Peptides against a protein of PDB entry 5HOI. Designs and how they scored, part 17

Target 1, 351 residues: chain A of PDB entry 5HOI
Amino acid sequence: FRYMPFSPAGTPFGFTDRRYLTMNEVGYVSTVKNSEQYSITVSFFDVGRFREYHFEDLFGYDLCFLNEKGTLFGQSKTGQIQYRPHDSIHSNWTKIIPLQAGERITSVAATPVRVIVGTSLGYFRSFNQFGVPFAVEKTSPIVALTAQNYRVFSVHYSQFHGLSYSLSELGTSSKRYYKRECPLPMSLPNINSDMKKDANLDYYNFNPMGIKSLFFSSYGDPCIFGSDNTLLLLSKWRSPEESKWLPILDSNMEIWKMSGGKETTDIHVWPLALAYDTLNCILVKGKHIWPEFPLPLPSEMEIRMPVFVKSKLLEENKAILNKKNEIGADTEAEEGEEDKEIQIPVSMAAE

## One batch from the design tools (peptide; aimed at target 1 I255)

Design b1_p12_3_s4 (made by RFdiffusion4, then SolubleMPNN; from b1_p12_3, 4 letters changed)
Fold by OpenDDE base, seed 1:
Structure b1_p12_3_s4 (fold): chain B 351 residues (1-351), chain A 12 residues (1-12)
Amino acid sequence: as target 1 above (351 residues)
Amino acid sequence: SFAEKVKELLAE
């Protein structure tokens, strides 16, 4: 096994000189190889809210995290990180993360308030948005990170224990764990079955964990999308004893249904984000499971949330509506959407 | 819709 730099929805170069470093609901970051240098472009889906920008990368950034306020870059081998605000009012900053011999930065994440660096030796480094360090913690080897506000979802790998996850909150004075290195029930890529297709080998060499992306939902629930194209959502994470991973979408099955039961082996979902009950994704057609250039427009896939998630969402929506009503906003409650039959996937109805 | 886009991609 080799620790590789991971970024959410990042793509390999393949046979090209260009790749996506990361993409999500905000936009996409691309890099192009120019001899010994790279040209990085930060692009946005909301062109009215953000301006595309580019810069020359002399370091060969192989890690990236995009948020609404800026882009974090990292170089896995040198330990260099750079934060670039989208707004020119705020200054860029660069820092070197000290790495031990053979240590790599494996993932980086950034929110408007936190920067997180994870390494192959399990060093978890936290900073504020200005690169001021808070803490260094030793964990199991980190393979992936995402963050929303003060919360961090980390994926860990041990040769003996496989995949685990942590969910933590990075306060001003302390780190709180909601989950600490708990088993992650995600299927790993099967080298023997899946590697018969050269395109799968290229992706496996780029991302041996098969984690296409991880993010927080709009409700702040950790989500992970693996090589099996199943979207897992961590439900009830505030209650440690009740917390469970929910397979909220089998994207292969949904595409198959939408096709009318045709072969869909060349159609792929590339996950971006989960907003309410919709998976924002790129639909990819072709040999490669990842989007090429130019990037297709995002698509929204409706998720038939399991009954237990929908009830909680309805309670949260009622609580939001009640708060809006207390604030004197005359939003007529459209009562109408209660009766959509939640089709439980046949595979979950048979247990 | 997403289903329409899947059908379009299947027709290509």
Scores: peptide ipSAE 0.389, ipTM 0.919, DockQ to the pose 0.579
OpenDDE base, seeds 2, 3, 4, 5: peptide ipSAE 0.387, 0.387, 0.385, 0.385; ipTM 0.921, 0.922, 0.917, 0.921

Design b1_p12_4 (made by RFdiffusion4)
Pose (drawn by RFdiffusion4):
Structure b1_p12_4 (pose): chain A 322 residues (1-190, 198-318, 341-351), chain P 12 residues (1-12)
Amino acid sequence: FRYMPFSPAGTPFGFTDRRYLTMNEVGYVSTVKNSEQYSITVSFFDVGRFREYHFEDLFGYDLCFLNEKGTLFGQSKTGQIQYRPHDSIHSNWTKIIPLQAGERITSVAATPVRVIVGTSLGYFRSFNQFGVPFAVEKTSPIVALTAQNYRVFSVHYSQFHGLSYSLSELGTSSKRYYKRECPLPMSLPNDANLDYYNFNPMGIKSLFFSSYGDPCIFGSDNTLLLLSKWRSPEESKWLPILDSNMEIWKMSGGKETTDIHVWPLALAYDTLNCILVKGKHIWPEFPLPLPSEMEIRMPVFVKSKLLEENKEIQIPVSMAAE
Amino acid sequence: SIPASDAIKELL
């Protein structure tokens, strides 16, 4: 099995010279093939706060993670990473991650206080926001990483357990695990979208902490999974809280569509900030549309019963209250 | 941001 470089909400090149590296509620990072180099553009949705800028990529960064304080870049093959703070007060710093034979950097994440690099051999290298290393840890092969403040949500893969996840906190003292390689019941992919699933074999469209600090993941099944009761290991449950396919179906008047797709950015309490993609492909294009907001709904709606009541989709009060 | 219901209506 070949591990692929993962970034939240990343898109493939397809038949173009440009794609999105990473995408969330803060903004979007794109890269354009420029003869022999790349042109990286860092954009923001709150235009008033941060200024959009661009720079020339002489290394070919294919890994990226965006937070409110800076942007982290990484190269899956050479192992070079660069953290670019949004403000000009703080300097950029660059490090090169040691990689063994065939070892690839599979995912990177950054917070205002932590930088995280994961490799295909299971190396967990953590730094502060300035590049000072804390500890090097060996874990299962990492395929996806996201972080919030001091906490890290990592997704692992092997030939035995399949997909597993770890939830840990990088405190000032030492590292503490909340959950260590527990089952991750995300649906795996089972065509026009072949380009995407070669770029992202797991179908993990994006994963992120919620605005209130709960781990979330958005697989190829277009269902938002939220980790409930992660503080108590014996009570941990993955809860499906939004069937985005059902919502497009309800808002489209019960018509099956093959051209409307959801691209996850982040979860804010009960609202999924996303990009509504119109077209044959399931990933967004250029230019990037304005973000949309999709309220979460428990998957308790049956299509056949909704069709009877309408004879947008009107929902029976008795069912809506439930 | 645009409410999804309004955005989906514009796509139809």

Design b1_p12_4_s1 (made by RFdiffusion4, then SolubleMPNN; from b1_p12_4 with S5K D6E E10S)
Fold by OpenDDE base, seed 2:
Structure b1_p12_4_s1 (fold): chain B 351 residues (1-351), chain A 12 residues (1-12)
Amino acid sequence: as target 1 above (351 residues)
Amino acid sequence: SIPAKEAIKSLL
């Protein structure tokens, strides 16, 4: 096994000089090999909100994380990271992460308020958006990271224990764990069955864990999309005893249904994000399970459970709050209510 | 974005 640099929805080069470093709901970051250097382009789906930009990469960034405020780049071997705000008003910053012999940066994540670096030795490094360090923690080896606001979803790998995950919040003074190195019930790539196809071998060499992407949903639930093309969502993560992974979408089954039961073995889902009750994804046709160039338009795949119920409950709760405010009831809405997990009524969870 | 059902029909 080799620790490889992971970025959400990143693609291999394959037989090409270009790849996607990362993709999500905000956009896509591509890199093209130009002899000994790379040209990086940061592209956006909302062309009205953001302007595409490019730069020359002399370092060979192999890690990337895109958010609404900027792009984090990393070089897995050298430990160099760079944050590039999308707004030219804000300065770029570069930092070198100290790495031990044989250590690699395996994943990076960035929010508007935090930068996170994970390594093959399990060093978890946290920074603010300006690259000021907060802490260094030693965990199990990190293979993937994503973050939303102050929350971090980390995937760990041990040769003895397989995959685990942590869910943490990086407050101002301390790291809080909601989940700490708990078993992750995700299937690893099956070397023996899938490697008979050259395209699957190339992808396995790029991403041995088969994690196509991981993200937080629009509701702040950790999501992971593995090699089995199943979208897993971590439900009830605020309640340690009630927390469970929900297989909310079998994308192969859903493609098959949408085709009318035709053979769809050449159609692949490439996950971007989960927005409300829809998986934002790229639909890929061909031998490669990843999108080529040019990038196809994103597709919305409806998920049947349970996030749709959560959407309705959020709308209903907002409507109830608005009605209470109109009735002039001086119920001091304690600022602490935003973090209450919406309890799905048992009656709605059974449909 | 495109509805996945329409996108799949265009890929078939």
Scores: peptide ipSAE 0.516, ipTM 0.954, DockQ to the pose 0.568
OpenDDE base, seeds 1, 3, 4, 5: peptide ipSAE 0.515, 0.515, 0.515, 0.513; ipTM 0.953, 0.953, 0.953, 0.953

Design b1_p12_4_s2 (made by RFdiffusion4, then SolubleMPNN; from b1_p12_4, 5 letters changed)
Fold by OpenDDE base, seed 2:
Structure b1_p12_4_s2 (fold): chain B 351 residues (1-351), chain A 12 residues (1-12)
Amino acid sequence: as target 1 above (351 residues)
Amino acid sequence: MVPAKEAIKSLL
């Protein structure tokens, strides 16, 4: 096993000179090999909100995380990271992460308020959006990171314990854990069955964990999409005893249903984000399970969320909208969002 | 965005 640099929905080069470093609901970051350098392009799905930009990469960034405010780049071997705001008003910054012999940056994440770096030795490094360090923590080896606001979803791997996950909040003064290195019930890629197809071997060499992406839902729930093409959502993570992984989408089954039961072995879901009850994804046709160039338009795949989640979320969104309409007063009350526990009732798992 | 059902039909 080798720790590889992971970025959400990143693609391999394959036989090409270009790949996606990352993609999500905001956009996609591509890199093209130009002899000894790379040309990076940051593209957006909302072309009215954001302007595409490009730059020359002399470092060979192999890690990327895109958010609404900027793009974080990382070089897994050198430890260099760069944050590039999308707005030209804000300055780019570069930092070198100190790495031990054989250590690699395995994943990076960035929100408008936090930058996170995870390593193959399990160093978890946190920074603000300006690259000011908060802390260094030693965890199990980190293989993937995502973040939303102050919240971080980390995936860990050990040879002895397999996959685990943590869910943490990076406040101003301390890191809070909601989950700390709990078992992650995700299937690893099956080397014996899948490696008979050359395209699967190329992807496995790029991403041996088979994690196509991980993200937070629009509701702030950790999501992971593995090699089995199942979307897992961490439900009730605020309640340590009630927290569970929900298989909310078998994407192969949904493609099969949507085709009318035709053979769809050449149609693949490439996950971007979970927005409400829809998986934003790229539908890929062909030998490769990942999108090539040009990037197809994103597709919305409706998730059969248990109807109760949809109704509560509609009620909560109505309550948030009603509160925003009643609070017509300019009070910047830092009311700490009391984490109202969304109790999902047990009864709807049986249909 | 395109509904997945329509996108799949275009890929079939």
Scores: peptide ipSAE 0.495, ipTM 0.951, DockQ to the pose 0.580
OpenDDE base, seeds 1, 3, 4, 5: peptide ipSAE 0.492, 0.489, 0.494, 0.493; ipTM 0.949, 0.948, 0.949, 0.949

Design b1_p12_4_s3 (made by RFdiffusion4, then SolubleMPNN; from b1_p12_4, 4 letters changed)
Fold by OpenDDE base, seed 5:
Structure b1_p12_4_s3 (fold): chain B 351 residues (1-351), chain A 12 residues (1-12)
Amino acid sequence: as target 1 above (351 residues)
Amino acid sequence: MIPAKEAIKSLL
């Protein structure tokens, strides 16, 4: 097994000189190889809010994380990281992460308030948005990271135990765990069944865990999208005894239904984000399961959340409405009881 | 963004 650099929704080069380093709901970061150099472009879906920018990369950044305030880059072998604010008012900063012999940065994440670096030896390094270090913690080997505000979702790999996850909060004074190296019930890529196609082997060599992306939902729930094309959501993570992974979308089944039951084996979902009850994704047609260039327009795939997730969303929406009402906006919103019948997908109906 | 159902129909 080889630890590979992971970035959310990152794509391989394949047979091309270009790839996506990362993509999410904010935008997409591309890199083009030019001799010994790379040209990086940071592009945005909201062109009215953000301006596209580019720069020459002399280091060969193979790790990336995009947020609403900036882009974090990393070089897995050298330990170099760079943060680039989208706003030109704020300065770029660069730092070298000390690595042991054979250690690699495996994933990086950035929020407007935190920078996180994870390594193949399980060093978890935390910084503020200016690159000032907070702490170094030793965990199981880190294979993927995402973060929202002060929260970090980390995926770990052990040769003996497979995949695990942690959910933590990086406060000002201490790290709190909500979940610490708990089993992650995600299917790994099946080498024997899927490797019949060269394109699947190329993707496996790029991403041996098959994690297409991981993110926090708009409600702050950890989400992961694996090689099985199932979206998993961590429900009730604040309650240790009630916390569970929910398969909230089988994307292959939804594509099949939306086609009217046609063969859709060449249509692939590439996940970006979960916004409310919609999966933002790129729909890809072809041999490669990842988007090529130019990037297709993002699609919205409606998810049928289970009743107990909708109830949580209703409680959170009521809490948001109550906070808005405390701020003094008189809007009489009519109580429309829309009894939307929740059809449970047939694949989730226990026989 | 495009509704996934419309995008899938255009890819068929």
Scores: peptide ipSAE 0.524, ipTM 0.955, DockQ to the pose 0.629
OpenDDE base, seeds 1, 2, 3, 4: peptide ipSAE 0.521, 0.524, 0.520, 0.523; ipTM 0.955, 0.955, 0.955, 0.955

Design b1_p12_4_s4 (made by RFdiffusion4, then SolubleMPNN; from b1_p12_4, 5 letters changed)
Fold by OpenDDE base, seed 4:
Structure b1_p12_4_s4 (fold): chain B 351 residues (1-351), chain A 12 residues (1-12)
Amino acid sequence: as target 1 above (351 residues)
Amino acid sequence: MIPAKEAIASLL
């Protein structure tokens, strides 16, 4: 087994000189191989809010995390990281993460307030947005990271225990755990005979965990999208005893339904983010399960949130409405049908 | 964003 650099929704090169380093709801970061160098482009979905920019990469960044304030880059082997703000107000900064012999940076994450580096030896390194270190913690080997505000969702891998996850909050003085190295009920990619198809093998070699992406929902719930194309959401994570993973979307089943029951084996979901009850994704047609170039427009897949999340949605919608009313925005709230019976995903219906 | 149903219909 080799620890590979992971970035959310990152794609392999395949047979091309270009790939996506990462993509999410903010945008997408691409890299093109130019002889011995790379050209990186940071592109945005909201072209009115952000300006696309590019730069020459002399280091061969293989890790990336995009947020609304900047892009974090990392080089898995050298330990170099670079943060590039999207604005010109803050300067770029670069630093080298000290790595032991054979250690790799396996994942990086950045929020407007935190930078996180995870390694193949399980070093969890936290920084502020300016690269000032807070702490170094030893955990199980980190294979994936995402972060929202002060919260970090980390995925760990042990040869003995398989996949685990942690959910932590990086305060100013200390790290708080909501979940610490708990079992992650995600299926690993099966190296079946079908992995002998070059495209699937290339993806497996790029991402042996099969984690297409992980993110926080708009509600701050950890989400993970594995090789089984199921979106898992961590529910009730504030209550350790009630915390559970919910299979909130089988994307293959939803594609099949939306096609009218046609063969859709060549149509793939590439996850970006979960915004409210909608999975933002790229729909990909072809041999590769990942988007090629140019990037298709993002699609919205409605998810049937479990009933216990509906109450939270209603409370949060009421809180948004109350804030809009305080700001004097007379938006006639269409009384959306509050009484729509949330169909529990068939995978969540008890037989 | 494109509704996934419409996007799938265009890919079929």
Scores: peptide ipSAE 0.543, ipTM 0.957, DockQ to the pose 0.639
OpenDDE base, seeds 1, 2, 3, 5: peptide ipSAE 0.541, 0.542, 0.541, 0.542; ipTM 0.957, 0.958, 0.957, 0.958

Design b1_p12_5 (made by RFdiffusion4)
Pose (drawn by RFdiffusion4):
Structure b1_p12_5 (pose): chain A 322 residues (1-190, 198-318, 341-351), chain P 12 residues (1-12)
Amino acid sequence: FRYMPFSPAGTPFGFTDRRYLTMNEVGYVSTVKNSEQYSITVSFFDVGRFREYHFEDLFGYDLCFLNEKGTLFGQSKTGQIQYRPHDSIHSNWTKIIPLQAGERITSVAATPVRVIVGTSLGYFRSFNQFGVPFAVEKTSPIVALTAQNYRVFSVHYSQFHGLSYSLSELGTSSKRYYKRECPLPMSLPNDANLDYYNFNPMGIKSLFFSSYGDPCIFGSDNTLLLLSKWRSPEESKWLPILDSNMEIWKMSGGKETTDIHVWPLALAYDTLNCILVKGKHIWPEFPLPLPSEMEIRMPVFVKSKLLEENKEIQIPVSMAAE
Amino acid sequence: SSAAEDVKKLLS
């Protein structure tokens, strides 16, 4: 099996010379093939706070993670990473991650206080926001990483357990695990979207902590999974809280559509900030549309029953209250 | 904007 470079809400090149590296509630990072180099553009949705800028990529970064304080870039093959703070007060710094034979950097993540690099051999290298290393840790092969403040949500893969996840906190003292390689019941992919699933074999469209600090993941099944009770290991449950396919179906008047798709950015309490993509492909294009907001709904709505009540989709009060 | 309003615009 070949591990692929992962970034939250990343898009493939397809038949173009540009794609999105990473995408969330803060903004979007795109890259354009420029003859022999690349042109990286860092954009923001709150235009008032941060200034959109661009720079020339002489290395070919294919890994990226965006937070409110800076942008982290990474090269899956050479192992070079660069952290660019949004403000000009703080300097950019660059490090090169040691990679063994065939070892690839599979995912990177950054917070205002931590920088995380994961490799295909299971190396977990952590730094502060300035590049000072804390510890190097060996774990299962990492395929996806996201972080919030001091906490890290990592998704692992092997030939035995399949997909597993670890939830840990990088405290000032030492590293503590809340959950260590527990089952991750995310649906795996089972065509026009072939380009995407070669770029992202797991179908993990994005994963992120919620605005209130709960781990979330958005697989190819277009269902938002939230980790409940992660502080008590014996009570941990993955809860499906939004069937985005059902919501587009309800808002479209019960019509099956093959051109409307959801691209996850982040979860804010009960609202999924996303990009509504219209077209044959399931990933967003250029220019990027304005973010949309989709309220979360428990998957308790049956299509057949909703069609009877309407004879937008009107929902019976008795069912809506449930 | 809400997804419901955007979805209506996409369907138009």

Design b1_p12_5_s1 (made by RFdiffusion4, then SolubleMPNN; from b1_p12_5, 7 letters changed)
Fold by OpenDDE base, seed 5:
Structure b1_p12_5_s1 (fold): chain B 351 residues (1-351), chain A 12 residues (1-12)
Amino acid sequence: as target 1 above (351 residues)
Amino acid sequence: MSAKEKIKEVLE
């Protein structure tokens, strides 16, 4: 097994000179190979809020994380990282992460307040947004990272224990764990079934874990989208005893339903983000399970949130609204229609 | 665009 550099929704080169380093709800980062150099472009979906920019990459960045304030780049072998704010008012910074012999940066994440670097030896390195280091922690080998505000969702891999996850908060003085190296009930790519199509072999050589993306929902819940095309959401993570992974979307089943039961073997979901009850995604048509160039427009896929998650989200939203109303913000709450019965699909009623 | 509309467009 080789630890490969992972970035959320990153694509392989395949037979082309170009790929996406990462994409999410903010935008997409592409790289084009130009002889011995690369040209990187940072593009945005909200063209009114952000200006597209490009630069020459002499280092061959193979790791990327995009947020609303900047882009983090990394080189898995050399340990170089670069943070580029989207706003030209803030300076770019570069740092070299010290790597041991054979160690690789496997994933990077950035929020407006934190930078995180994970390695194949399980070094978890935390920084502020200016590249000032906080701590180095030794964990199980890190294969994927995402972060929102001060929270970090990390995926770990052990040959003996398989996939695990951690959920942590990077405060000013200390790291708090909500979850620490707990089992992750995500299916790994099945080499015998999924690899029979040559087009999938290139992807799984690029991403052996089959993690298409991981992100935090708009409510701050960890989400992961694996090779089985199932979106998992970590519910009740604040309560260690109540915390569980919820399969909130089978994207193959939803594509099949939306097609009217037609063959959809050439239609693929590429996940970007989860906003409320809607998966923001790229719908890909073709042999490759990943988006090619040009990038198709994002599509919104409605998620049938389990009734218990929707009720709890409604209670949390009512509690947030009630707290806002106690603070004296006269926002007229339009009474939106409560009454649509969530039909639970029969396949989830078979316990 | 909804995923349903886009799937319809892609299957036509």
Scores: peptide ipSAE 0.271, ipTM 0.879, DockQ to the pose 0.623
OpenDDE base, seeds 1, 2, 3, 4: peptide ipSAE 0.270, 0.268, 0.269, 0.271; ipTM 0.879, 0.879, 0.879, 0.879

Design b1_p12_5_s2 (made by RFdiffusion4, then SolubleMPNN; from b1_p12_5, 5 letters changed)
Fold by OpenDDE base, seed 4:
Structure b1_p12_5_s2 (fold): chain B 351 residues (1-351), chain A 12 residues (1-12)
Amino acid sequence: as target 1 above (351 residues)
Amino acid sequence: MSASEKIKELLS
């Protein structure tokens, strides 16, 4: 097994000179090989809010995380990280993460308030947005990271225990765990079945875990999208005993339904984010399961959340609205249609 | 764009 650098929704080069380092609801980061150098472009879906920018990458950044305030880059082998704010108010900063022999940065995450670095030896390093270190913790080997505000969702891999996950809050003085190295019920890529197509082998070599992306939902629930094209959401994570992974979307089944039952073996979902009950994704047609260039516009796929999840989300949304109203923000109350009959996914009705 | 619309576009 080889630890590979992971970035949310990152794509391989394949046979091309270009790839996406990462993509999410904010935008997409591309890199192009130019002889011995790379050219990185940070692009945004909201072109009114953000200005696209590019720079020459002399380091060969293979890790990336995009947020609303900046982009974190990392080089898995050298340990170099760079944070680039989107605005010119804050300066770029660079840091070298000390790596042991054979250690690699496997994932990076950044929020407006935290920078997180995970390694193949399970070093979890936390920083503020200015690169000031908080702590170094030793965990199981980290294979993927995402973060929202102060929360971090980490995926770990052990050869003995398979995939696990942690959910933590990075306060100023301490890290709190909501979940600590709990089993992650995600299927790993099957070498024998999936590798019959060269494109799947290329993707497996790029991402052996098959994690297409991981993110926090708009409600702050950890989400993961694996090689099985199932979106898993961690429900009730605040109550450790009630915490469960919900298969909230089988994207292959949804594509099949939306096609009218046609063969859709060449149509793929590339996950970006979960906003409320909608998966933001890129729909890809072709031999590769990942988007090529140019990037297609994002599509919205409705998620049929289970009643108990939707009710909790509605309560959390009402609580957010009430807090905004107390702060005197004119939030147009979108009257969320309370009465939309929550279709339980058929996969959950078979128990 | 809805996924349903995009799938129709991709299958056309």
Scores: peptide ipSAE 0.553, ipTM 0.954, DockQ to the pose 0.636
OpenDDE base, seeds 1, 2, 3, 5: peptide ipSAE 0.551, 0.550, 0.552, 0.549; ipTM 0.955, 0.955, 0.955, 0.954

Design b1_p12_5_s3 (made by RFdiffusion4, then SolubleMPNN; from b1_p12_5, 6 letters changed)
Fold by OpenDDE base, seed 2:
Structure b1_p12_5_s3 (fold): chain B 351 residues (1-351), chain A 12 residues (1-12)
Amino acid sequence: as target 1 above (351 residues)
Amino acid sequence: MSAKEMIKEVLS
């Protein structure tokens, strides 16, 4: 087994000189080989909010994470990381992560407040948005990272234990675990079925775990999209005993339904983000399971989750809060109540 | 665009 650099929704070069380093709901980062250097372009879906920019990459960045404030780059072998704000007001910064012999950066993540680096030896390194280090923790080998605000979703791989995950919060003083190296019930790529198609071999050589992407939903729930094209969502993660992975979308089954039951073996979902009740994705037509160039426009795929229950419960809770405020109950709503997990009524979980 | 519309366009 070889630990490979992972970035959310990153694509292989294949037979081309170009690939996507990462993509999500904010945009897409591409790199093009130019002899011994690379040209990186950071593109955005909201062209009114953001301006596309490019730069020459002399380091060969193979790790990337895009957020609304900037782009984090990493070089898996050298340990170099660079953060580039999208605005010109904030300065770029570069650091070298100290790596042991044979250690690789396997994943990086960045939020407006945190930078996270995970390695093949299981070093978890946390920084603020300015690259000031907080801590170094030793975990099981990290294969993927994503982060939202202060929360980090990490995927780990051990030859002895398989896939595990952690969910943690990186406060100012300490790291809190909601989940710590718990089993991840995600299917690994089946070498015998998935690799028989030459077009898939390049992808699984690039990404041997088959994790197409991982992200937090708009509700802050960890999501992962594996090689089986099933979107998994971690529900009830605040309640250690109630926490479960929900298969919220079989994308192959949904494509099949949307086609009217036609053969759709050449149509693939490439996940970007989960926004409320919709999977934001790229629909890929062709031999490759990943998007090529130019990037197709994102599509919204409705999920059959009780996420309609979360949005409706959020609206109902807002309506209840507004009614309580109209009734003049001087209950100081302490700022701490916004992070209460919306309990889905048992009656709505049965439909 | 909805995935359904895009799938219809891609399959047309």
Scores: peptide ipSAE 0.149, ipTM 0.835, DockQ to the pose 0.546
OpenDDE base, seeds 1, 3, 4, 5: peptide ipSAE 0.148, 0.134, 0.142, 0.142; ipTM 0.836, 0.827, 0.832, 0.829

